# Designs tried in a protein design run: peptides against a protein of PDB entry 6EJA. Part 177

Target 1, 276 residues: chain A of PDB entry 6EJA
Amino acid sequence: VEYMPANPVRIAFVLVVHGRASRQLQRMFKAIYHKDHFYYIHVDKRSNYLHRQVLQVSRQYSNVRVTPWRMATIWGGASLLSTYLQSMRDLLEMTDWPWDFFINLSAADYPIRTNDQLVAFLSRYRDMNFLKSHGRDNARFIRKQGLDRLFLECDAHMWRLGDRRIPEGIAVDGGSDWFLLNRRFVEYVTFSTDDLVTKMKQFYSYTLLPAESFFHTVLENSPHCDTMVDNNLRITNWNRKLGCKCQYKHIVDWCGCSPNDFKPQDFHRFQQTARP

## One batch from the design tools (peptide; made by RFdiffusion4, then SolubleMPNN)

Design b2_p27_6_s1 (from b2_p27_6 with S1E P2L F7V A19E E23R)
Fold by OpenDDE base, seed 4:
Structure b2_p27_6_s1 (fold): chain B 276 residues (1-276), chain A 27 residues (1-27)
Amino acid sequence: as target 1 above (276 residues)
Amino acid sequence: ELDDDVVSSADAMTDEDLELSERLFPP
């Protein structure tokens, strides 16, 4: 349902980028940019060229910032979750950026709604969190994700050390690593010292593809569990033929799959936002 | 081309992929 909200939500978009995909990033940025939102960009520590390009963008827009810290991330690495968690903390400490929702984006994922539609929708459901679950057999999900395996990120590799148990009393869930989280839940994840958050942060620091499961699991087992909506309002470019060939065996001790980047033509279709 | 039923790595992973994972990377 679309309406004109009296108090429209403002979104903090978090982009985690790497490589030399400056042109692709530029296209995505143009597609999602709006003056009323905020953009916080992390560039991989190894991607210096891209970092310089992103810094140029951040200097042109007051609502665009680049993380002063940079991590070396790998596909499926636990460090990606660390990146999100640290960015969340940073965003909460930015008192001059009154954002209401946290939204992460990549070249493989795009909001399915126009900016106006997205803002209207989130303004109506500002107390909800949007996480898309896998929607299949949970035991099978756990096995395939390797959640019952212990991983260690070291030397740009995810090493499988052995088996582990899922903590008792925790209902594990997961799905898309692209989500929309309200500020209240982000505050909870960032600052809570309860047993759930503490244990899950520890557990997922040794987890493959942690962003696909951490926030789902924390939310569903938290006092905020009733705020979950099984929809991330995204289009993700999943293609089994192209994205799942055990292509990451050189990086992780597991056969993982990943979505593909959108083509320029895809962004043109979705590019319906207010531009500077 | 897009598979709406696939939202995670696990969703895209086949049973064969799982078996391969376990075989290729013994602890």
Scores: peptide ipSAE 0.468, ipTM 0.889, DockQ to the pose 0.656; fails the geometry check
Fold by OpenDDE base, seed 3:
Structure b2_p27_6_s1 (fold): chain B 276 residues (1-276), chain A 27 residues (1-27)
Amino acid sequence: as target 1 above (276 residues)
Amino acid sequence: ELDDDVVSSADAMTDEDLELSERLFPP
């Protein structure tokens, strides 16, 4: 018997899409769509065809909106964090969308729970934030992530400008850039004027792959630190055979890796993966 | 094949990748 919450949480799903990922987006959308949730979609500024398609979808569903602003995003770019932060602000200003959780999705990840299970779970833990940490040596993480390096996003490229120091007194963490954040924490990140949020926004505006570390670091150093759960309730398609080896050297001054999009034939993996 | 031990770019990077990152992109 599945728990049916009296006041089920409603989720704002944020999708950041680009290129020709229409098929993947459509598949994911069909898989996650529910009338009680909200969907806010950002389409890359350069992806006009995709934008038209997404707009068409948004006209068909009252709980689907497209960002009126569009950024030119690149892999690993600081602009991705800006996209999330602006989306968060927008969603908080949408008084007609009473969402309780912020969840970002891509074709490279998939929820490990059904909608009912997810809603039940989040309704029970509505005061928690779900961020998956790397779980390894933090110094190694910092080095490989390039957090001790200064990057500038300009002309669709992440330029490495030099070395930098991690701010003193800050416990840096990171891991998956796919997370589940409650509204309270999103409000804090969006509207707080404290030194932590201010400094971290500045720091991560010059950071490679900022979404893999920003929210972790802010949360763990904030008054909300006790709300962190080391789980993002999803799987990500990390296939080393298809990635790495400085695959993005043409757009970033770093040899980072990325996950791969799920394919229909990968669906069986979702069922076989047992995760808490 | 999924690598469940990898959750970030840093996790997926090898030491060689790091060396290349430092060598190929001087400021």
Scores: peptide ipSAE 0.468, ipTM 0.888, DockQ to the pose 0.798
Fold by OpenDDE base, seed 2:
Structure b2_p27_6_s1 (fold): chain B 276 residues (1-276), chain A 27 residues (1-27)
Amino acid sequence: as target 1 above (276 residues)
Amino acid sequence: ELDDDVVSSADAMTDEDLELSERLFPP
């Protein structure tokens, strides 16, 4: 028997999906669905078939909505951050959805805890933000991430335009683009007009894989910096043996890597993995 | 089989990947 909090947190799950993997999405959705949580789904502008499928799901569940706006996103594109930021704004404006945490999710990442465990944990630490940092040489991270390079998303491509400097006075950090953010911090990111948020939004609009660094950097340099926990409570399907092989060179002017999607047989591991 | 030490694209990149990134895509 797990501890049941008196005031359990409610989660807004944000899913950014593309392609034709409707069946996979359905499996994931069923695995994470709970009546007490909220699900906000963005479907790539080009994925009309998937959009139709997701709309059908949203009509069946009152706590599932689809973004009325749709972006054409690419791997590593700055538009992914825009998608998250707009989703956050939308979710904050949905007064009928009293969510406490923002959690993004894809087929390549999955919470390692059951719903009850996750809710209990987050209810205990409702004032914290959970971002997993790379935990290594930050300078090396910056270089490998290409944060010192200027990118422009245009014509379904991330163009490297040249070099740039990291803004002075900013401690840049990053790691996993899968995170758990409390509503308070999301409000800050969405509505703050301070120099930090303003400058970082601008900076990361020209950044490759911005979601892997934006929220880390903003949080650590913000008045909310003491709320950071270096743990995203996730299991991500990284397989180093596969290597990068510059597999995205046709999309981005950089040799980045991405995790793999989980297979149905992999889901058995999620419930068996216990991490603090 | 999962590599818990890799949490980002940067973590997955090798030094060779970085070198290639810099060399193959001159602005």
Scores: peptide ipSAE 0.488, ipTM 0.892, DockQ to the pose 0.743
Fold by OpenDDE base, seed 5:
Structure b2_p27_6_s1 (fold): chain B 276 residues (1-276), chain A 27 residues (1-27)
Amino acid sequence: as target 1 above (276 residues)
Amino acid sequence: ELDDDVVSSADAMTDEDLELSERLFPP
């Protein structure tokens, strides 16, 4: 049905999971699994039951691996970015996994295309990076995101320590923390020693919700800036009617908002031809 | 149910949320 590219891209899906939602994870995994892709799963250090469940899955599929390291992550924490960065390094070091794209997934964000459509699309645009920007006033974004504030992740809490300045000469951007990054850009982020990458890694280690801004900012200020596409090909379950409610005030010193998880029936959007 | 105009936490935050953030969490 779909055009089959001569050299189809292979995707490394990265999942960062926590809690006891093993059933939900299993449903999602079954919905997104394909034999031609790779799945790298990080389980929160505190989620031992879930870790055991995920390990069982990884033993059944050769293209599923679990991070040997585990972080204690919190909502909005800088450690989430660390998790992604370390996962990227790991994936680049896996010579037996020839992936072309890095894609992160959660129950709150889902691809809008079938596997065949996604592969065909990415195969055509394999040199592009897909990051969805906020598309609004950037100054307002910075303020609401708290990018001009210094945060420290400590004792399972994001502490606001004070104000900070954005580095000079850097065009800050951000938006969705769900993205599709090509291997070349991931290599750049992982191994570059230039001033941009070095400074941004440092800057965002003290940033609230860093994944919503780090990759945008690095890409747009890098030699790879022309590869950016303002689309992440995702559906995210944002419900503005529910409001923010400052529900994470016990974790972070900021009234951040998060989307809702999708229901199991929503996972049909990412249809697979080869399923477990 | 889905709001396509919201893609980030900042997009979802209201001005009131920002004010609360500033007031409730002094460094």
Scores: peptide ipSAE 0.454, ipTM 0.888, DockQ to the pose 0.646

Design b2_p27_6_s2 (from b2_p27_6, 7 letters changed)
Fold by OpenDDE base, seed 4:
Structure b2_p27_6_s2 (fold): chain B 276 residues (1-276), chain A 27 residues (1-27)
Amino acid sequence: as target 1 above (276 residues)
Amino acid sequence: ELDENVVSSGDAMTDEDLELSEELFPP
């Protein structure tokens, strides 16, 4: 039995894109586009060709906007979190876009639900936040993520400056950097001046791969902790053989792995009737 | 091939990868 919500949630999709993968982005966009949702796209400062193409798309659709600011981001860089946080602020300030959920997307994740199913599900659980945790030994996670190390993003590099301690009284968690956050929690992260949010923003500004841990940690230690669901409603293509070769040693002072992109045909599950 | 329990970079790293990180990038 499919749930048909009387007041369906509207989603703000945030896309952080770079390079020259215009065709791939176009295919993904066509697959996920719906007239009732909103799309906010950040293009890396160095990707001018892609930026021009994305601007053309944004001019064709009233519910598609491009960030007026652009950051130069690197793999694992703290600036990625800054990009998300600024995007969240922008979206909250857009009074003409009444979105209910914030969702980030890339070609590295596979949706497990169609648009209709996703909307129905989120409409039923609109007070929840969906973050997928690692689900393993937390101490090991901290070590392997490098959370106990201090990093500085400078000159397109993540420099390891030394060791650091996890803040006292904070339960650190993390996992997937793909999440579904309700507007209320996004408002909290964006505008709260409490000690938790303030300290965590500072802490994660010197963190490698901050998006894989920041929102988990903030949520679990916040007054909104009971709203967490350990699921991001997607599958990520992790392949040890292809993704774990310490391939980023020239960018970050740490070995790391990354998921592989799914092929365009994998987005068939996003198909819906109202698309370009 | 696809491990659903691996959701982060740290999850995908092995102990050898961690050791290599320490070796290649000492403070």
Scores: peptide ipSAE 0.402, ipTM 0.881, DockQ to the pose 0.630; fails the geometry check
Fold by OpenDDE base, seed 5:
Structure b2_p27_6_s2 (fold): chain B 276 residues (1-276), chain A 27 residues (1-27)
Amino acid sequence: as target 1 above (276 residues)
Amino acid sequence: ELDENVVSSGDAMTDEDLELSEELFPP
């Protein structure tokens, strides 16, 4: 029997979805749904069919909502970070949803814990933030991520405008764009007006793949830096042979890799995997 | 198939991929 905490954490799951795979999304949703958690779903502005399907789902469950605003997102686009930041603000303003953790999900990355295990774990470590770092040479990471390059998202394209400098005094870090953030840190990111948050929001507005680095960098340079745990409790299907073909050259002025999506049934498979 | 050592898009890239980026998208 799994340990049941006295005060279990409640999770706000944020899903950013696009395309027409409504049946797949439905199956995935059913796999991760729990009555004690909250689900906030953003549907790409261009995916009207999917939006209609998601709205139907949201009407069936009181703890499922769809963003009233919709962005057109592209791979590597700065708009993805904007989507997360706006979602965080929305969730903080929802006083009827007492969530404790923010977790983003997609079909490409699943938690490797059951709901009970995840809740038990996060309830024990409710003051921590979970971001997986690249764990390699940081200078190499910066170069390969293009963090030293200035990008502009315009007309569904990420334009490389030139070189840029990392802000002085900032220790840049990054890794997985899938994270588990506690409410306190989300509040800090959303409402702080300090120099760090202000500068980083500006900096990452012109950054390729911003979600892979923004929260890491902000956290590690913030007063909350001691709350970082180098683990996101997830598994991602990285296969370079399939995902690293410079397939996005028509969208971004940079070659990059993408993970392979899992099928909805794979979620249950990974929940059976036990790792720290 | 699953490389658990890869964490980010950039981390998944090789140096050749980076060079290709510079070649395809000059300053």
Scores: peptide ipSAE 0.291, ipTM 0.823, DockQ to the pose 0.730; fails the geometry check
Fold by OpenDDE base, seed 1:
Structure b2_p27_6_s2 (fold): chain B 276 residues (1-276), chain A 27 residues (1-27)
Amino acid sequence: as target 1 above (276 residues)
Amino acid sequence: ELDENVVSSGDAMTDEDLELSEELFPP
């Protein structure tokens, strides 16, 4: 029996898209679109064709908007965090969009549950934040993520500058760069002037793959720490063998893993995860 | 020389993640 919430949550979906994945984006968009939710789409500054396509879509739906600003985000780049943070600020300033949850998506994402199931679930747990942790040794995570290394994003490249120390008194955590955050926590991250948020924003401006750790770390060290749920409630086509090759070494002075685009043969995974 | 290190994303769905998801969603 599906729970029918009396006050269903409304979701702000932030889509970060690039390249020419228009078909996959359209499929994903159709899968997640609902009239009661909001869709805020950032298109990479270099993806002009995709931008034009997305603009056309946004004109057809009142609850779809495109960021008026566009960043040239690179894989692993610190600017990706800036994109999310600015999007959060924008969404908080949109008084005509009463959203309750923030969910980030790429073209490589797909919901694991129906809209009704997702809304029912989030409505039940509207005070929680959903961030998937790495589930490994924390020291190993720090090393592999390069959190003890200083990076600088410049000229579409992440430069490794040297070593750094993790701030004292901070419990670092991370995992998935895909998360579901409630509005209250987003407000905290966006507008808080406390030392935690201020220092972490600075720290992560020189961090590789900051979105995989920033929100986890901030949440766990904040007054909102008790709201964390170790799950992100989505499926990503993750092929470690393909995604973890050093294909981005020309962009980043590091090797990393990235999600892969969904292929038709991957459809069986959707069926497995999207059980009624 | 750059140290060869592979950054692993925590975004991969595992069987455990699926089980957890099923537990969190009401039947």
Scores: peptide ipSAE 0.010, ipTM 0.457, DockQ to the pose 0.070
Fold by OpenDDE base, seed 3:
Structure b2_p27_6_s2 (fold): chain B 276 residues (1-276), chain A 27 residues (1-27)
Amino acid sequence: as target 1 above (276 residues)
Amino acid sequence: ELDENVVSSGDAMTDEDLELSEELFPP
């Protein structure tokens, strides 16, 4: 008998979606929807059809809202971090949504655990934050991520401006851009005026793929560093053969890997990890 | 000339990560 927590955590799911992934999004949404959680959806500014569809869904469910603001997000763009940070602020200002955890999702995500399992786990570890590190040489990570390079997002392009130095005294870390953050840490990131948060927000506003490193770096250098768990409890679908190309050079002055959508043949991965 | 470095955009969950996840999600 799975222990039902006396005070189960409630989750704010932030969905960042774009393009024509309406069917996939609908499937994912149906799989993760629960009346006790909250869903805050950002649709890319250029995805008007998808926006209309999501608005329709939000009108049907009281615990589903769509961001009144919309950003034009690009692969590797700094605007993705801005999207998360603004969403966090919005969610903290929504007093009628008492959420305990922040979880980001894309249309390509699919749950591998039941809601009950997830809630039970997070209720037990409600004071922890879950971020997955890259697990390799940090110097190599910095170079490959271009953290020592300055980027500017402008006109739907990430422009490489030159070299930069990583701030002294900061232990940089990163890995997955999928994370589970507790409300307390989100409050810290959103409202703290300390040097760490201020400097990191500035630094990462000119960073390529900022969501893969910002929260890791802030957490590990913060007073909340003891709450770090090196696991995001998610399966991401990376096909390096297809995704690790210079195909995005028209968008970013860098070559990189991008996440791939799940294919029907990937379903076995979920079955293997899904508990009855 | 644009220096074409390959950026890694996170890693997929490994078997080790899955094992850890299973440990954290007790039956």
Scores: peptide ipSAE 0.013, ipTM 0.463, DockQ to the pose 0.063; fails the geometry check

Design b2_p27_6_s3 (from b2_p27_6 with S1E P2L F7V S21D E23A P27A)
Fold by OpenDDE base, seed 1:
Structure b2_p27_6_s3 (fold): chain B 276 residues (1-276), chain A 27 residues (1-27)
Amino acid sequence: as target 1 above (276 residues)
Amino acid sequence: ELDDDVVSSADAMTDEDLALDEALFPA
């Protein structure tokens, strides 16, 4: 018997998109759209055509909005975290959108549950935060993630400036940059003035791929640490062959790896895989 | 060929990839 919540959670979906993701965005949007949720879309500053298209969509749906500000984002750039943080602030200031969960999505990551299943699940665990950790050696993670390196985003490039130390007393973690965060934790991240949030925002302003580690690290070192669930309830299209060919070396001073966009042929897998 | 065990860039990288990073972008 499927759980039917009396007070179903409402989700704020945040989509960060650029021009190359037009078709994928359309597919994703159609797949995840529901009248009871909210959709906040950031379009890259350089993607004017896509921006116009998304604006047209937002005018057709009252629960779809486009960020009035636009950042020029690059793969692995610290600006992506800034985009999420600003989006969180905006969403918290939208008093007419009573959302309970913050969920980011891209064409490379697809929810493994139907809307009803997702809502039922999150309604049951509305006080939890869902972040998937790497689950491996942390020292190895730090090295391969480049967290012990200082990066500067400038002129559409992530420059590696040198080495740095992990702040003392901070347990660094990370993993998937696709997460499900409850409103309470988002409020904490957005408005807290404690040393943890302040220092981590500063630290991750010079971090490569900050979204893969920032929220994990902040959560695990915060008073909200007990709310962490090591699962993001989605499938990410990781392909070694396609994702780890140093494809971004021209943008960042690090090769890195990235997930790939789902293709229509991959859609049949969405219902076949479930994470415990 | 989806690798469900990979959840981050670091997870996807091998030691060889790290060595390559260091070679391409020396300190």
Scores: peptide ipSAE 0.332, ipTM 0.826, DockQ to the pose 0.789; fails the geometry check
Fold by OpenDDE base, seed 4:
Structure b2_p27_6_s3 (fold): chain B 276 residues (1-276), chain A 27 residues (1-27)
Amino acid sequence: as target 1 above (276 residues)
Amino acid sequence: ELDDDVVSSADAMTDEDLALDEALFPA
């Protein structure tokens, strides 16, 4: 149901970008930009040209900021989660940005709704968190995700150190690393000192592709578990033929698969998919 | 080409890929 909300939610969009994908970033930015939302952009430490371009954008828009810190991230690296967590903390400390939802985006993922539709939807369900689960056998997920393996990010490589056990009493879940989280849950993840958050932060600091599982697992085992919605309201460009051939074995000690960036010719596919 | 059932690396990974992983990265 679409309606004009009396108190529309405001969104903090977090973009983690790298390389020379300036055109893709511009397209994404134009697609999602609105004066009532906020945009916090992290540029990989190694992407200086892109950083300069993003800084120019941030100077033109008062609701666009760039992280003063920059991390060198790798595919599947634990540092990606660190980037999100630090971004969350920064956004919570920005008292002049009253955002209600945290949303991450990349060139490989697009919202399937217009801004008006998205705002209306989130305004109606402002107390919910949207994470898409894998929806398959959990044991198989753990194996294929490598959650039972210990990894260390060092020297731009994810080193497999050995096997590990899933912490007792924790129901592990995961799926898409693109999520929509309400401010309350972000506050919980950022500032809670309970055993769950503490242990999971430690656990996932040695995890491959941590963003695909951390927030799912924390949410489902937290007092906020009833707020989970199995949907991230977006489309991701998955192509098994292109993204699933152990293509990152030189970066990570694992055979991983990744989505592909959307190309202009791919936009027609948005008409073919819809999610409630 | 879009597979709505694939939302993570694990979803995209096949059993053959897992076997390959074991071969490439033995314990």
Scores: peptide ipSAE 0.360, ipTM 0.846, DockQ to the pose 0.742
Fold by OpenDDE base, seed 3:
Structure b2_p27_6_s3 (fold): chain B 276 residues (1-276), chain A 27 residues (1-27)
Amino acid sequence: as target 1 above (276 residues)
Amino acid sequence: ELDDDVVSSADAMTDEDLALDEALFPA
């Protein structure tokens, strides 16, 4: 028998979807859907067919909503962070959705815990934030992540404009762009007017792959820094053997890499036991 | 097979990728 907390946390799942990945989305949705949670789905502005399908789903479930706004996002684009930040604001303004945690998901990243396990765990650690860091040399991370480079998202492309410096006094960190953030921290990121949040929002608006570093950096430099847990409770489909080979050079002025989407045959991996 | 040592794009990049980056996107 699994532990059932007296005051179980409720999760706002944010899905950012694009293209024609209807089946992948359906699989993800079925895997994570629960009546006690909330699902907020952003469909890329260019993905009209998918948008119609997602709207249909949202009409069938009272705890599923679709963003009324839609952005045209690209791999590595700063607009992805904007999407998350705006979705966070929206979710905070939804007074009828009392969520406790913000969790983003894609077909490339699945929770490794069952719903009951996840809820039990998060209910016990509801004051914590779960971000997986790279855990390697930070200078090397900055170089390979391109954090010391200035990028501009324009015309569905990330243009490299030149070099830049890391803001003084900021300890930059990063890692997985899949995170579990408590409502308190989301409120801080959304509404704080302090120098940290203001400067970081500006800095990361010109950053490649901002979601892999923004929340880490903000959290670790914030008054909430002691709430960080270096774990996102995810399985991410990375296959380094395949290499990168500048696979996104047509979209971004950088030789970056991304994880692959999970296939149905990979689902058994999600049932593996993992410890915090 | 999943690579447990990779959690970010930076982790996935090799030195060869960086060299290629410099070649394709010179300053």
Scores: peptide ipSAE 0.373, ipTM 0.851, DockQ to the pose 0.737
Fold by OpenDDE base, seed 5:
Structure b2_p27_6_s3 (fold): chain B 276 residues (1-276), chain A 27 residues (1-27)
Amino acid sequence: as target 1 above (276 residues)
Amino acid sequence: ELDDDVVSSADAMTDEDLALDEALFPA
């Protein structure tokens, strides 16, 4: 029997989905659904069929909502960060959803713990933020992430405009774009008007793969820096044989790599109780 | 199948990929 905390945390899961893989999404949703958590789903503006399917799901469950706004997102695009930031604002404005943690999910990354284990763990460490860092040479990271390059997202393409400088006084960090953030830090990112948050939002609006670095950098340079834990409690399907070799050169002016989706048989890794 | 040492795009990107990037997207 798992430990049951006296005041269990409730999680807002944010899903950013696109394409025509409605069946895959349905399988994933069933695997991660729990009545005590909240699910906020953004469907790409171009994925109308998927949007209709997701809306149908949201009508069946009171703790599932779909973003009323929709962005056209691309791999590596700055708009992905915008999607997360807007979702965070929306979730903070939902007074009827008392969530404690923000967690993003995709088919390429799954929690390594069961729901009970995850809730117990986060309930014990509810004041912490979980961001996995690259853990290597920072200069090399900056170079390979293209953080010293200026990008513009336009017409479903990430255009490289030239070189840029990292803002002075900022310690840049990054790693996994899958994270677990507590409500307090999300509030800070959403509503703070300090120089750090303002500058970083501007900087990362012209950044490739911004979600892999934005929250790390903001957290580590913020008054909340002592809350960082270098772990995202995830299993990510990274395979160097797949997803590299300039796979997305037609979309972005960069030769980056991406993880692969988990197969349906991998869904058992996230076990839920009280499934619908 | 999984590479536990890779957590980001930068980790997955090789030096050869970076060189290819410079070739495909020159200044």
Scores: peptide ipSAE 0.354, ipTM 0.842, DockQ to the pose 0.618

